# Designs tried in a protein design run: peptides against a protein of PDB entry 6DSZ. Part 186

Target 1, 361 residues: chain A of PDB entry 6DSZ
Amino acid sequence: NYVVTAQKPTAVNGCVTGHFTSAEDLNLLIAKNTRLEIYVVTAEGLRPVKEVGMYGKIAVMELFRPKGESKDLLFILTAKYNACILEYKQSGESIDIITRAHGNVQDRIGRPSETGIIGIIDPECRMIGLRLYDGLFKVIPLDRDNKELKAFNIRLEELHVIDVKFLYGCQAPTICFVYQDPQGRHVKTYEVSLREKEFNKGPWKQENVEAEASMVIAVPEPFGGAIIIGQESITYHNGDKYLAIAPPIIKQSTIVCHNRVDPNGSRYLLGDMEGRLFMLLLEKEEQMDGTVTLKDLRVELLGETSIAECLTYLDNGVVFVGSRLGDSQLVKLNVDSNEQGSYVVAMETFTNLGPIVDMCV

## One batch from the design tools (peptide; made by RFdiffusion4, then SolubleMPNN)

Design b2_p19_8_s2 (from b2_p19_8, 13 letters changed)
Fold by OpenDDE base, seed 2:
Structure b2_p19_8_s2 (fold): chain B 361 residues (1-361), chain A 19 residues (1-19)
Amino acid sequence: as target 1 above (361 residues)
Amino acid sequence: SAKEREEYLKKLVEELKKK
C-alpha cells in the first residue's frame, strides 16, 4: 500500500509581511492554497515557525494591528467565504494559532464578481471591507470584543469594480476604487459610514482614466492619496495633486502585483506578467510651509524574476517573489548592477511542482 | 443587458432591506 503522501501545495497565491509572531520578529506569511506557512526572517534566511491548515483555499490574507495590540493580527478569508482573525501565541515551546474571531460572510443573493474576491483593511483598523459580489460592498466592523465577525452590506452603484483600497489619513474610512462602465474606466472614492451603513461622497474622483487601469495602491502619509496602475500609465491622485507618467518600459507587459518598500510610501516594487521587477519611486518636494507634496514619479527596471503572483519586501533589500506559475524566490536587490544591467540576484529558489490538479479520481 | 442589471440591483436592494 503506497501511501501516496499528498504533495503539499507549492504554488503561492498570496504573501504578507509583518510582525505576527512577536512585536520584534519580522515574519513572512505564505498562502499556498489551503496551507499557511509562517516564517521568521533572519540574517540566515527564512526560518520556518509553523504551518497551518485552513478549511479552504485562502483568498484574502492581510496583517493588521488594532490600536493597543503589540503585534499584528491576521485576517483570512477563504474562497468559500469563511473569515477569521488569527493571533499567534507562544508559551515556551508551545505555539498556538488562536482564532480571535470567525464568521461566514457568504450572501445568498449576489453575483460573484469576475475579478474575484477583494479584501481590504482600513489603515486605522476601523473595519474590513470585502468586494465579493457585484453591486455590494461588505463591511466587517473591527471591535476588540467581537468573537463573531458580523458583516453588513452597502449597495455599490458601480457594478464592475476592478480594484479597491482604503485610503490613509482619512477622518472616516474611505475607499478608492477603479471601476468600469460603458464610458470606460474611472476612479472614485466613498466614505463609509458605520453608523448609517451607507456610502457618503468621497473626497475626490477621476473620470476617464486609462482604459486598462487595473490596480489601486493606497499611499500613506505624508503624500496620501492613491496610485493607479494601468497598462501604459501610472497616475497619482490625492484630491489636490494629480500626476501621471507613461514610461514606455511598462507598456511591454502588464503589471500584476505591487508591494510597498518604504513605510512612508516613497518606493514600491512592481511585478509584470513577464517576471520583470520594477521600482516605482515617489519623489518628494518639501514646501515652505513644511507640507510634503509629490514632485515626480519614476519607474526603474531592477531585473527579472519568476512571474510574481505576489511580492513582499522583507528587509535589507531582500524580496520574496511569490509565484503561482513558476518557482518562488528570495532575491536580493543590489545597489550596483551586474554585467547584464540587473540589480536582482536570486538567493534562494523554491520549486513549484505545478498546480496540484486535485484529480478526484 | 440594462434590464438584467436593473433586476439584479432590485434584488440586492430588497435583500439589503431585510438585514
Scores: peptide ipSAE 0.085, ipTM 0.712, DockQ to the pose 0.009
Fold by OpenDDE base, seed 4:
Structure b2_p19_8_s2 (fold): chain B 361 residues (1-361), chain A 19 residues (1-19)
Amino acid sequence: as target 1 above (361 residues)
Amino acid sequence: SAKEREEYLKKLVEELKKK
C-alpha cells in the first residue's frame, strides 16, 4: 500500500484578509485547491491557526460581516457548487470552524460560464450573487438564522459576463458588470430586487468600453461607483463622473488581479501576468459642500513579485502575493524605492511545488 | 449561433418560470 501522502496543495487560488478569528485579529485566509489555511497576522509574521479541508476545490472565498456580527463570516463556494457560510469559534484551546449555513447551488440547466465561477457579496450583506451559468445570475439572500442556503436565479440578458461586482452605497443591491456582445465590451448596472426576484434598471451604463476590459472594482463611499480595468486603460464611473487613464506601463502585460488597500477605496494593488505590482491611486477633491469627488486616477509601478493569482493587503505595507504559477510571497511596500526603483521587498517566500494533479488513486 | 443562443435563452426562461 503506497500511502501516497497526498502532497498538500501549494498553489494558491485565492486569498482574503479580514477579521475572521475575532473582531480584533487580522487574518489571512489562503485557498489552496481544497485546503483553507487560516493565519493571524502578527508583528512577527503569519501565525498559523487552522487548516480546513473543504469538500472540493474552493472557487469563491469571501469574508463578509452582516449587521450584528462582531467578526467576519466566510462564504465559500466550491467548484462543485457546494456553498457554505463559516464562522470561527474558539473556546480556550478548542478551535472550531462552524458551518452557519450550507447548500448546493447547482442548477440542472445552464451552460457553465467559460470564465468560471464568480461569487460576490453585497457590501451591505443583503445577498450573495453568483455568476455560475451564462444568462443567469444566482442570488442567495442572506438571512442570519437560515441554516439552509436557498438560492434563486434571475435571468441575465447579457450572456457573456466578464466580471461582476456589487456596488457600494446603493439603496437596493446593485451589480455592475462587464459583458461582451458582438459590438464589443460594455459596462452595465442592475438593481436586484429580492422581493420580485428580478433586475431593475441600474443607475448607469457605459457602452463600448475597452475591448479587453476584464475587471470591475466596486469603489466604496465616498467615491462610489466602479473602476473598470482593461489592457490599455483604467476607467472610473459612478453615474455622474467618468474618468479614464491609459498609462502606457499597463499595456505591457494584462492586469489579472486587484486588492483594495484603503478601506475608503483610495488605493488598490494591481498585479499583472508578468508579476508586476502596481498601485492604483484615486486622487480626491473635496468640494465646498464637503462631498468628495474623484479628481484623477494614477498608476504607479511598485516593483516585481511572483505572478499573482490573488493579492491581499495585510497591514503596515505588507502584502500577500498568492501565486498559482510561482512561489507565493509576503512582500513589504516601502515609501522609498531601492536603487533599482522598486518599492517592493520580499519578506518571505512560500515554495510552490506545482498544481497537485488529483491522482485519484 | 444566434439560433442556439435564442434556444438556450428560451430554455432558461422556461426553467425560471417553473421555480
Scores: peptide ipSAE 0.064, ipTM 0.676, DockQ to the pose 0.009
Fold by OpenDDE base, seed 3:
Structure b2_p19_8_s2 (fold): chain B 361 residues (1-361), chain A 19 residues (1-19)
Amino acid sequence: as target 1 above (361 residues)
Amino acid sequence: SAKEREEYLKKLVEELKKK
């Protein structure tokens, strides 16, 4: 009996950083198909803590901290629409991953969206939003005592949502999304009423954005608003201020992932389809009234990495580059460039043996 | 097609009314 030790998946399809094991520990969580890997980030590198098998391919993986929680909780949605909220518990040497809540969020009639599953969490942890199907936005209210993830759908008039995020600093949960219609791509906002289970008019919209606008980044306070990333342009909008840049360097390859570096949203990592790593910089302007506004946007080429499926800034200029197509990497961002003009140095490489084709026998 | 989109939307609306 050859126990074919099923090779563990090596292709990364998601990564997040936060405080999952404790309030003090910095964790890297890596999704590899059906496997979740949990690491503690240490001065010596990544220390493995736990591996968790999930009942399906991980499609969404997000850390969030409800008010009054000491550490982050993990939301996972699988490609088969199984949702769960996970908590790490340690009692001495015993490590348990506890399901705090679970549910199946599949709908019978919805057409799965071409851009795949999108899952987002309100920054104030009021709800989870899911774009699973065209013309629907699913809401999971976050309640601490609810073990059953109950969801409801809101009709979304915009059938072709490209990307969606919750905005920061909104009195009501507010989504910002890029959508496509016959006239092009547009950005719109909606407030989500939990009480009425409907959308209300959001604070702003921007019609006729770049035709290839593909990503929304919600920007924390004090800036607020959103960044829209296209093929040729990067735009910022917060309702009061609009700013656009078209740096020639981003035209060479499509930006496919991003990650926030600074908690205040002053810097973001961007990865493109060629494995180029960029820094997006938000330049601050302080007004006389003490308000902070965006002065300018800048993009700087940092260097080259494996083609990122996901990026996550850890600490001290260390970045995890999660790759599906190539080897995943830990890279160091340096202040000074090398002789080749790169600010990126590979610290560790994680061999990708290719996609485990789940031969569903 | 436009007709398929209309039929899809109609089904979605009918499903939303049942919840």
Scores: peptide ipSAE 0.082, ipTM 0.711, DockQ to the pose 0.009
Fold by OpenDDE base, seed 5:
Structure b2_p19_8_s2 (fold): chain B 361 residues (1-361), chain A 19 residues (1-19)
Amino acid sequence: as target 1 above (361 residues)
Amino acid sequence: SAKEREEYLKKLVEELKKK
């Protein structure tokens, strides 16, 4: 009888940074299959606070702060379409993870999308959006008093959505998405009407983007708009300003993850399939009227890490590199490069013992 | 096929109308 000691999952499939335990604490939350690990980021490193078993593989994990909440709430969606909103509550030494709301958001009819589950939250916390099935966009209205997560579907005419985000600074919740049709890949925006449960025309669109455009980054104000990342190009669009760069360095390997460094969206980390870590910089120009416009985009190679499934900037130049294929890392970004031209130094490495094969016995 | 996509979309629309 080989007691397969239930090895804790080590492969990271998601990570997020925010203020979950308190308003003041900086937290790192790590998804490892069915497990959620909660850390406090300290000057000494990661302090473990709690591990939570989820009733399924975590597919979406996002922090959000509704109006009037002192700290972030956690939205989780599992691969079995179980949704919950979690709150951290501490009372002395007692630590509780409270389910504020839950629900199953599975549909009886729908083709699961080939690009998997996408979950996004409106920056103003009006709704959660879910791309679960081709031709559908699911909306969960965020209401403080609802213990049951109720969702409705809006028909999406674009069947092959590659990525989708909510935009910042929009009067109505507005999605921006990359989709593919027989003519290529395109970017479109829609406003989401909660009242009418329909899409309205969004502020802008960009037809015929790069054929391998794969990621949308919503840019906060003052810039607004979105960054579209492809294989060969990075583009910015906000309805008024368009800018594209094609740095040869990104062509070598596909960018697979990103994370915002600055709250104002001036810098983003990018990770590729070779474990290269980049900084994307948004160069601002201040106009005489006090308006801030995007002047240029720049990409800098920082160094090499484990192949990131997810990236999250913590604080003080520390980045968590969540890896599925390799060891996860805490890395330090330095101002000065080493002799090899790298700005990245590994601080801590978390051994990945490989995929837990869910032996369905 | 284009036909299968159209049939899929019809089923989705019918299901959306029931809610």
Scores: peptide ipSAE 0.067, ipTM 0.676, DockQ to the pose 0.009

Design b2_p19_8_s3 (from b2_p19_8, 10 letters changed)
Fold by OpenDDE base, seed 1:
Structure b2_p19_8_s3 (fold): chain B 361 residues (1-361), chain A 19 residues (1-19)
Amino acid sequence: as target 1 above (361 residues)
Amino acid sequence: KEEERKKFLEELVEELKKK
């Protein structure tokens, strides 16, 4: 009887930071295939709280806080299209992960998108959006009283969506997405009508973006709008203002992940395929009327880490680098560079024993 | 450029420490 002690997965395929265990606790949540690890961030480091086994590989993991909730809820979608909303409950020493809602969102009809599953949450928590299949956008309305996650599809004319996000500060839920057609890559927006279950025209579009535009970042107020990241360029657009930069340093390797550092969207961490860590800065200009506008974009190289699958800023200049291909790391951002000119120092390294290929039996 | 970078990182780390 070879008890194959199934080695715990070590490759990270997602991470998120928020207030899941309490309103006061800062948490790091790490997805490792079918496993969710929950930590509390402390001055001394990461304190493990709980591990949760999921019914399938975690494909989407997002924290969100509906109006009137004291702490964040967790949305998970698995690669098998099982969706759930989880809540952390602690009663004394008893710790429970409660499933508030669940559902299967698989369609019988549709081509699974080659770029994989995308899951996004409206900043006002009105809905969850899912890009699972080409030519479809799935909507899960968020209702507190529903234990069953019900979804509907809206037909998307744009068959090849590269990335999609919900925008901030929109009266109606509004998506911004990069798509590809025979003419190139473009950015478009749609308003999502829950009532009519259709798209309405969004506030803006940008045709003919960079050919390798791959990521959309929704920018919070006061800036609003979105950042579009390509191979050679980074662009900002909010309907009224457009700004593009093409820093030569980003051309050397493809940016593959990002994380917002500031709640106001003034700074973002960027990671590339060579393990380089960048800071993207949105420089503000305050107008005489008190309006804040984007003055400029800047990119700064901070240093080198493991190749990030995901990045999340914790606190006090500490960043978690979740790696699928290499060792995950806790790194410190410093004011002064080291002898090698790096502003990044590894604090802790988590050995990656390789991807556990779940043999789907 | 280096001074601007240093100032930026200083501001970054100071803002990060205040949180």
Scores: peptide ipSAE 0.089, ipTM 0.743, DockQ to the pose 0.075; fails the geometry check
Fold by OpenDDE base, seed 2:
Structure b2_p19_8_s3 (fold): chain B 361 residues (1-361), chain A 19 residues (1-19)
Amino acid sequence: as target 1 above (361 residues)
Amino acid sequence: KEEERKKFLEELVEELKKK
């Protein structure tokens, strides 16, 4: 009996950071196919805490903190549409991952979107939004007492959504999305009514964005609004202010992932298909009335890493580079460049043993 | 330009260390 010890997955398909184990601990959570790895970030590096097997490939993994929670909860959606909300609970040496809520959000009718599953959480924790199927936006209301995740669909007129996020600072939950139609790519916003289970007109739209606009970043207050990333341009819009840059350096390779560095949304890491790591900077201008507005956008090349599937800033200039195609890395951002002009130094490398071919049995 | 970039990155990393 050859016990083929199934090799543990090594390719990273998602990562998030937050306070999952406690209010004080900084955690790194890594999704490797069906496996969730939980680490505590320490001065000595990553301390493993727990590994959790999931009942399917992790498609969405997001930390969120509902009002009155002392620590973050974890939302997971699998590729088979199993949704759960997880809590970390420690009692002495006993560690439990508790399922607070679960449900299957699969629809019997619908065309799965070609761009895959998108899952987003309202910054005020009012709802989870899911783009699973073309022409549908699924909403999971967040209720603390509900152990069963119930969802409903809202029809989207826009059939080809490229990316979607919830905006910050909105009275009602508001989505911002890039979509494609026969005329090109556009940005639109909708308010989500939980009561009426419909979309209302959002605060702004931008028609005819860059043809290759692929990502939406929701910007926290005080700036608000969104960043739209394309192949050639990076644009900001908040309904009142529009600003676009076209730095030549980003034209060389497609930006494929991002991560917010500052809670106020002043800085973002960007990774491209060549493993180049950038910093996107939002320059502030303080108005005479005390309002903060965006003055300018800037992009700076930091260095080169493994090709990131996901990025997360940890602390003290340390970044986790989650890679699907290459080795994942812990990298340090330095003030001074090395001899090659790079501000990035690899601290630790995690060997990727190759794609787990999902043998569809 | 290069000195301004260096100074900016220095400020950036110093702000990262203070958090």
Scores: peptide ipSAE 0.027, ipTM 0.643, DockQ to the pose 0.074
Fold by OpenDDE base, seed 3:
Structure b2_p19_8_s3 (fold): chain B 361 residues (1-361), chain A 19 residues (1-19)
Amino acid sequence: as target 1 above (361 residues)
Amino acid sequence: KEEERKKFLEELVEELKKK
């Protein structure tokens, strides 16, 4: 009886960094199809802590910290619409991943969106938002004692949402999204009323953005607002300030992923379809009243990596490059360029053996 | 440009060491 040890998936389809195992530990969490790998980031590299099998391909993986929690919780949504909130618990040498809440959020009626599943969490942990189907925005309220993830739908007039995020610093949960209509692509905001289960008018909108605007980045305070990334342009908007750049270097390949480096949203890593790694910089202007405004945007090429499906900044200039198509990497950002003009050095490479087709037997 | 990038990465590394 050859126990064919099913090869573990190696293609990365998601990664997040946070404090999941403890308040003090820095963790890297990697989604590889149905598997979740949990690492502690150490000075010596990635220390494996636990692997978790999920009952389906991981489609969304986000860390969040509700008020009163000492460490982050993990939200996972599978491609089969199984949602859960996971907690790490350690008691001595015993390590348990506890499901705090779970639910199935599938609708009987709806067209699955062509751009796939989007899951987002309100920065104040008031709700989870899900774009699963065209013309619907699903809301999961985050209540401390709820073991069952209950969701409701809000009708979205915009049928073709490209990307959506929750904004920071909003009194009510507020989404910002790029959508497409027959006239082009646009950015809009909505406030989400949990009480009324409806959208209210958001603080701002921007009609007729770049035709290939594909990504929304919510910017933390003090800047607030959002960054919209297209094929040719990067724009910032917060309702009061608008700024756009069109660096020629980003036209060469589509930006496909991003990760915030600074907690204050001053810097972002960007990865494109050619494996180029960029830094997006938000230059600050301090006003006389102590408010911080955006002065300028800058994009800098750092170097080349594997084609990133996801990026996450760890610490000390180390970045995890999660790749679906190639080998995943730990890379170091250096102050000085190498002889080739690259600021990126590969520290470790994780061989991708290709997509494991989960043969559901 | 190079000096600005250097300063930026130095600041980044210093901020991360404080955490």
Scores: peptide ipSAE 0.026, ipTM 0.643, DockQ to the pose 0.072
Fold by OpenDDE base, seed 4:
Structure b2_p19_8_s3 (fold): chain B 361 residues (1-361), chain A 19 residues (1-19)
Amino acid sequence: as target 1 above (361 residues)
Amino acid sequence: KEEERKKFLEELVEELKKK
């Protein structure tokens, strides 16, 4: 009897940072296939708190804080369309992960999107949005007292959504998405009506964006709007202001992940397929009336890391580089560059043993 | 912590601008 000790998954397919264990703790949550690892970020490094087995491969993992919650809740969607909202609860030495709500959000009819599952949360925690199937946007209303996650679909006319996010600062939940049609790739916005279960016209659209536009970043206030990342260009749009840059350095490799560094949305980490780590900077201009507008976009190469599947800024210039293809890393950003011009120093490397074949016993 | 984080990032960005 070869007890194939199922090696623990080491490939990272998602990571998030927030305040899950407490309001004061900074946590790193790492998704490794069916496993969720929870760490507290300390001055000494990552302290493991809990490891949780999920009922399937984690496809979406997002922290959110509904109004009146003291700490973040965790939304997880599995590749089998099992959704849950998790809460961390500690009572003395006893640590429990409580399921606040759960549900299966699979549709009987629908073509699974080729680009996979996208899950997003409204910044005001009004709803969760899911792009699971072509031509459908699934909405899970967020209600505190509902243990059963109920979802409904809204039809999207745009069949080929590339990426989607909820925008910040919108009276109604508003999505911004990149989609492809026969004419190219475009950006559109829709307001989501929970009451009518339909889309209303959003505040803006941008037709004919870069052909390889692949990612949407929702930008917090005061800037608002969204960043659209392509192969050759990075664009900002908020309905009133449009700005595009085409830094040659990003053409060398496709940007595949991003993470907001600060709450005001002035800085983002970008990772490409070659393991290059960039900082995207939103330069502000303060108007005489105290309004903040975007002055410029800038991209700076920080250095090289493992190829990131996901990035998350922790604290004190430390970034977690979650890698699926290579070793995950803790890296330090430095003010001064090294002799090679890199601002990145690897602090810790987590060996990736490769994909664990899920032996479903 | 947030202030220190902000300061560090500002300093980092400023140094990156000098290139």
Scores: peptide ipSAE 0.027, ipTM 0.626, DockQ to the pose 0.866

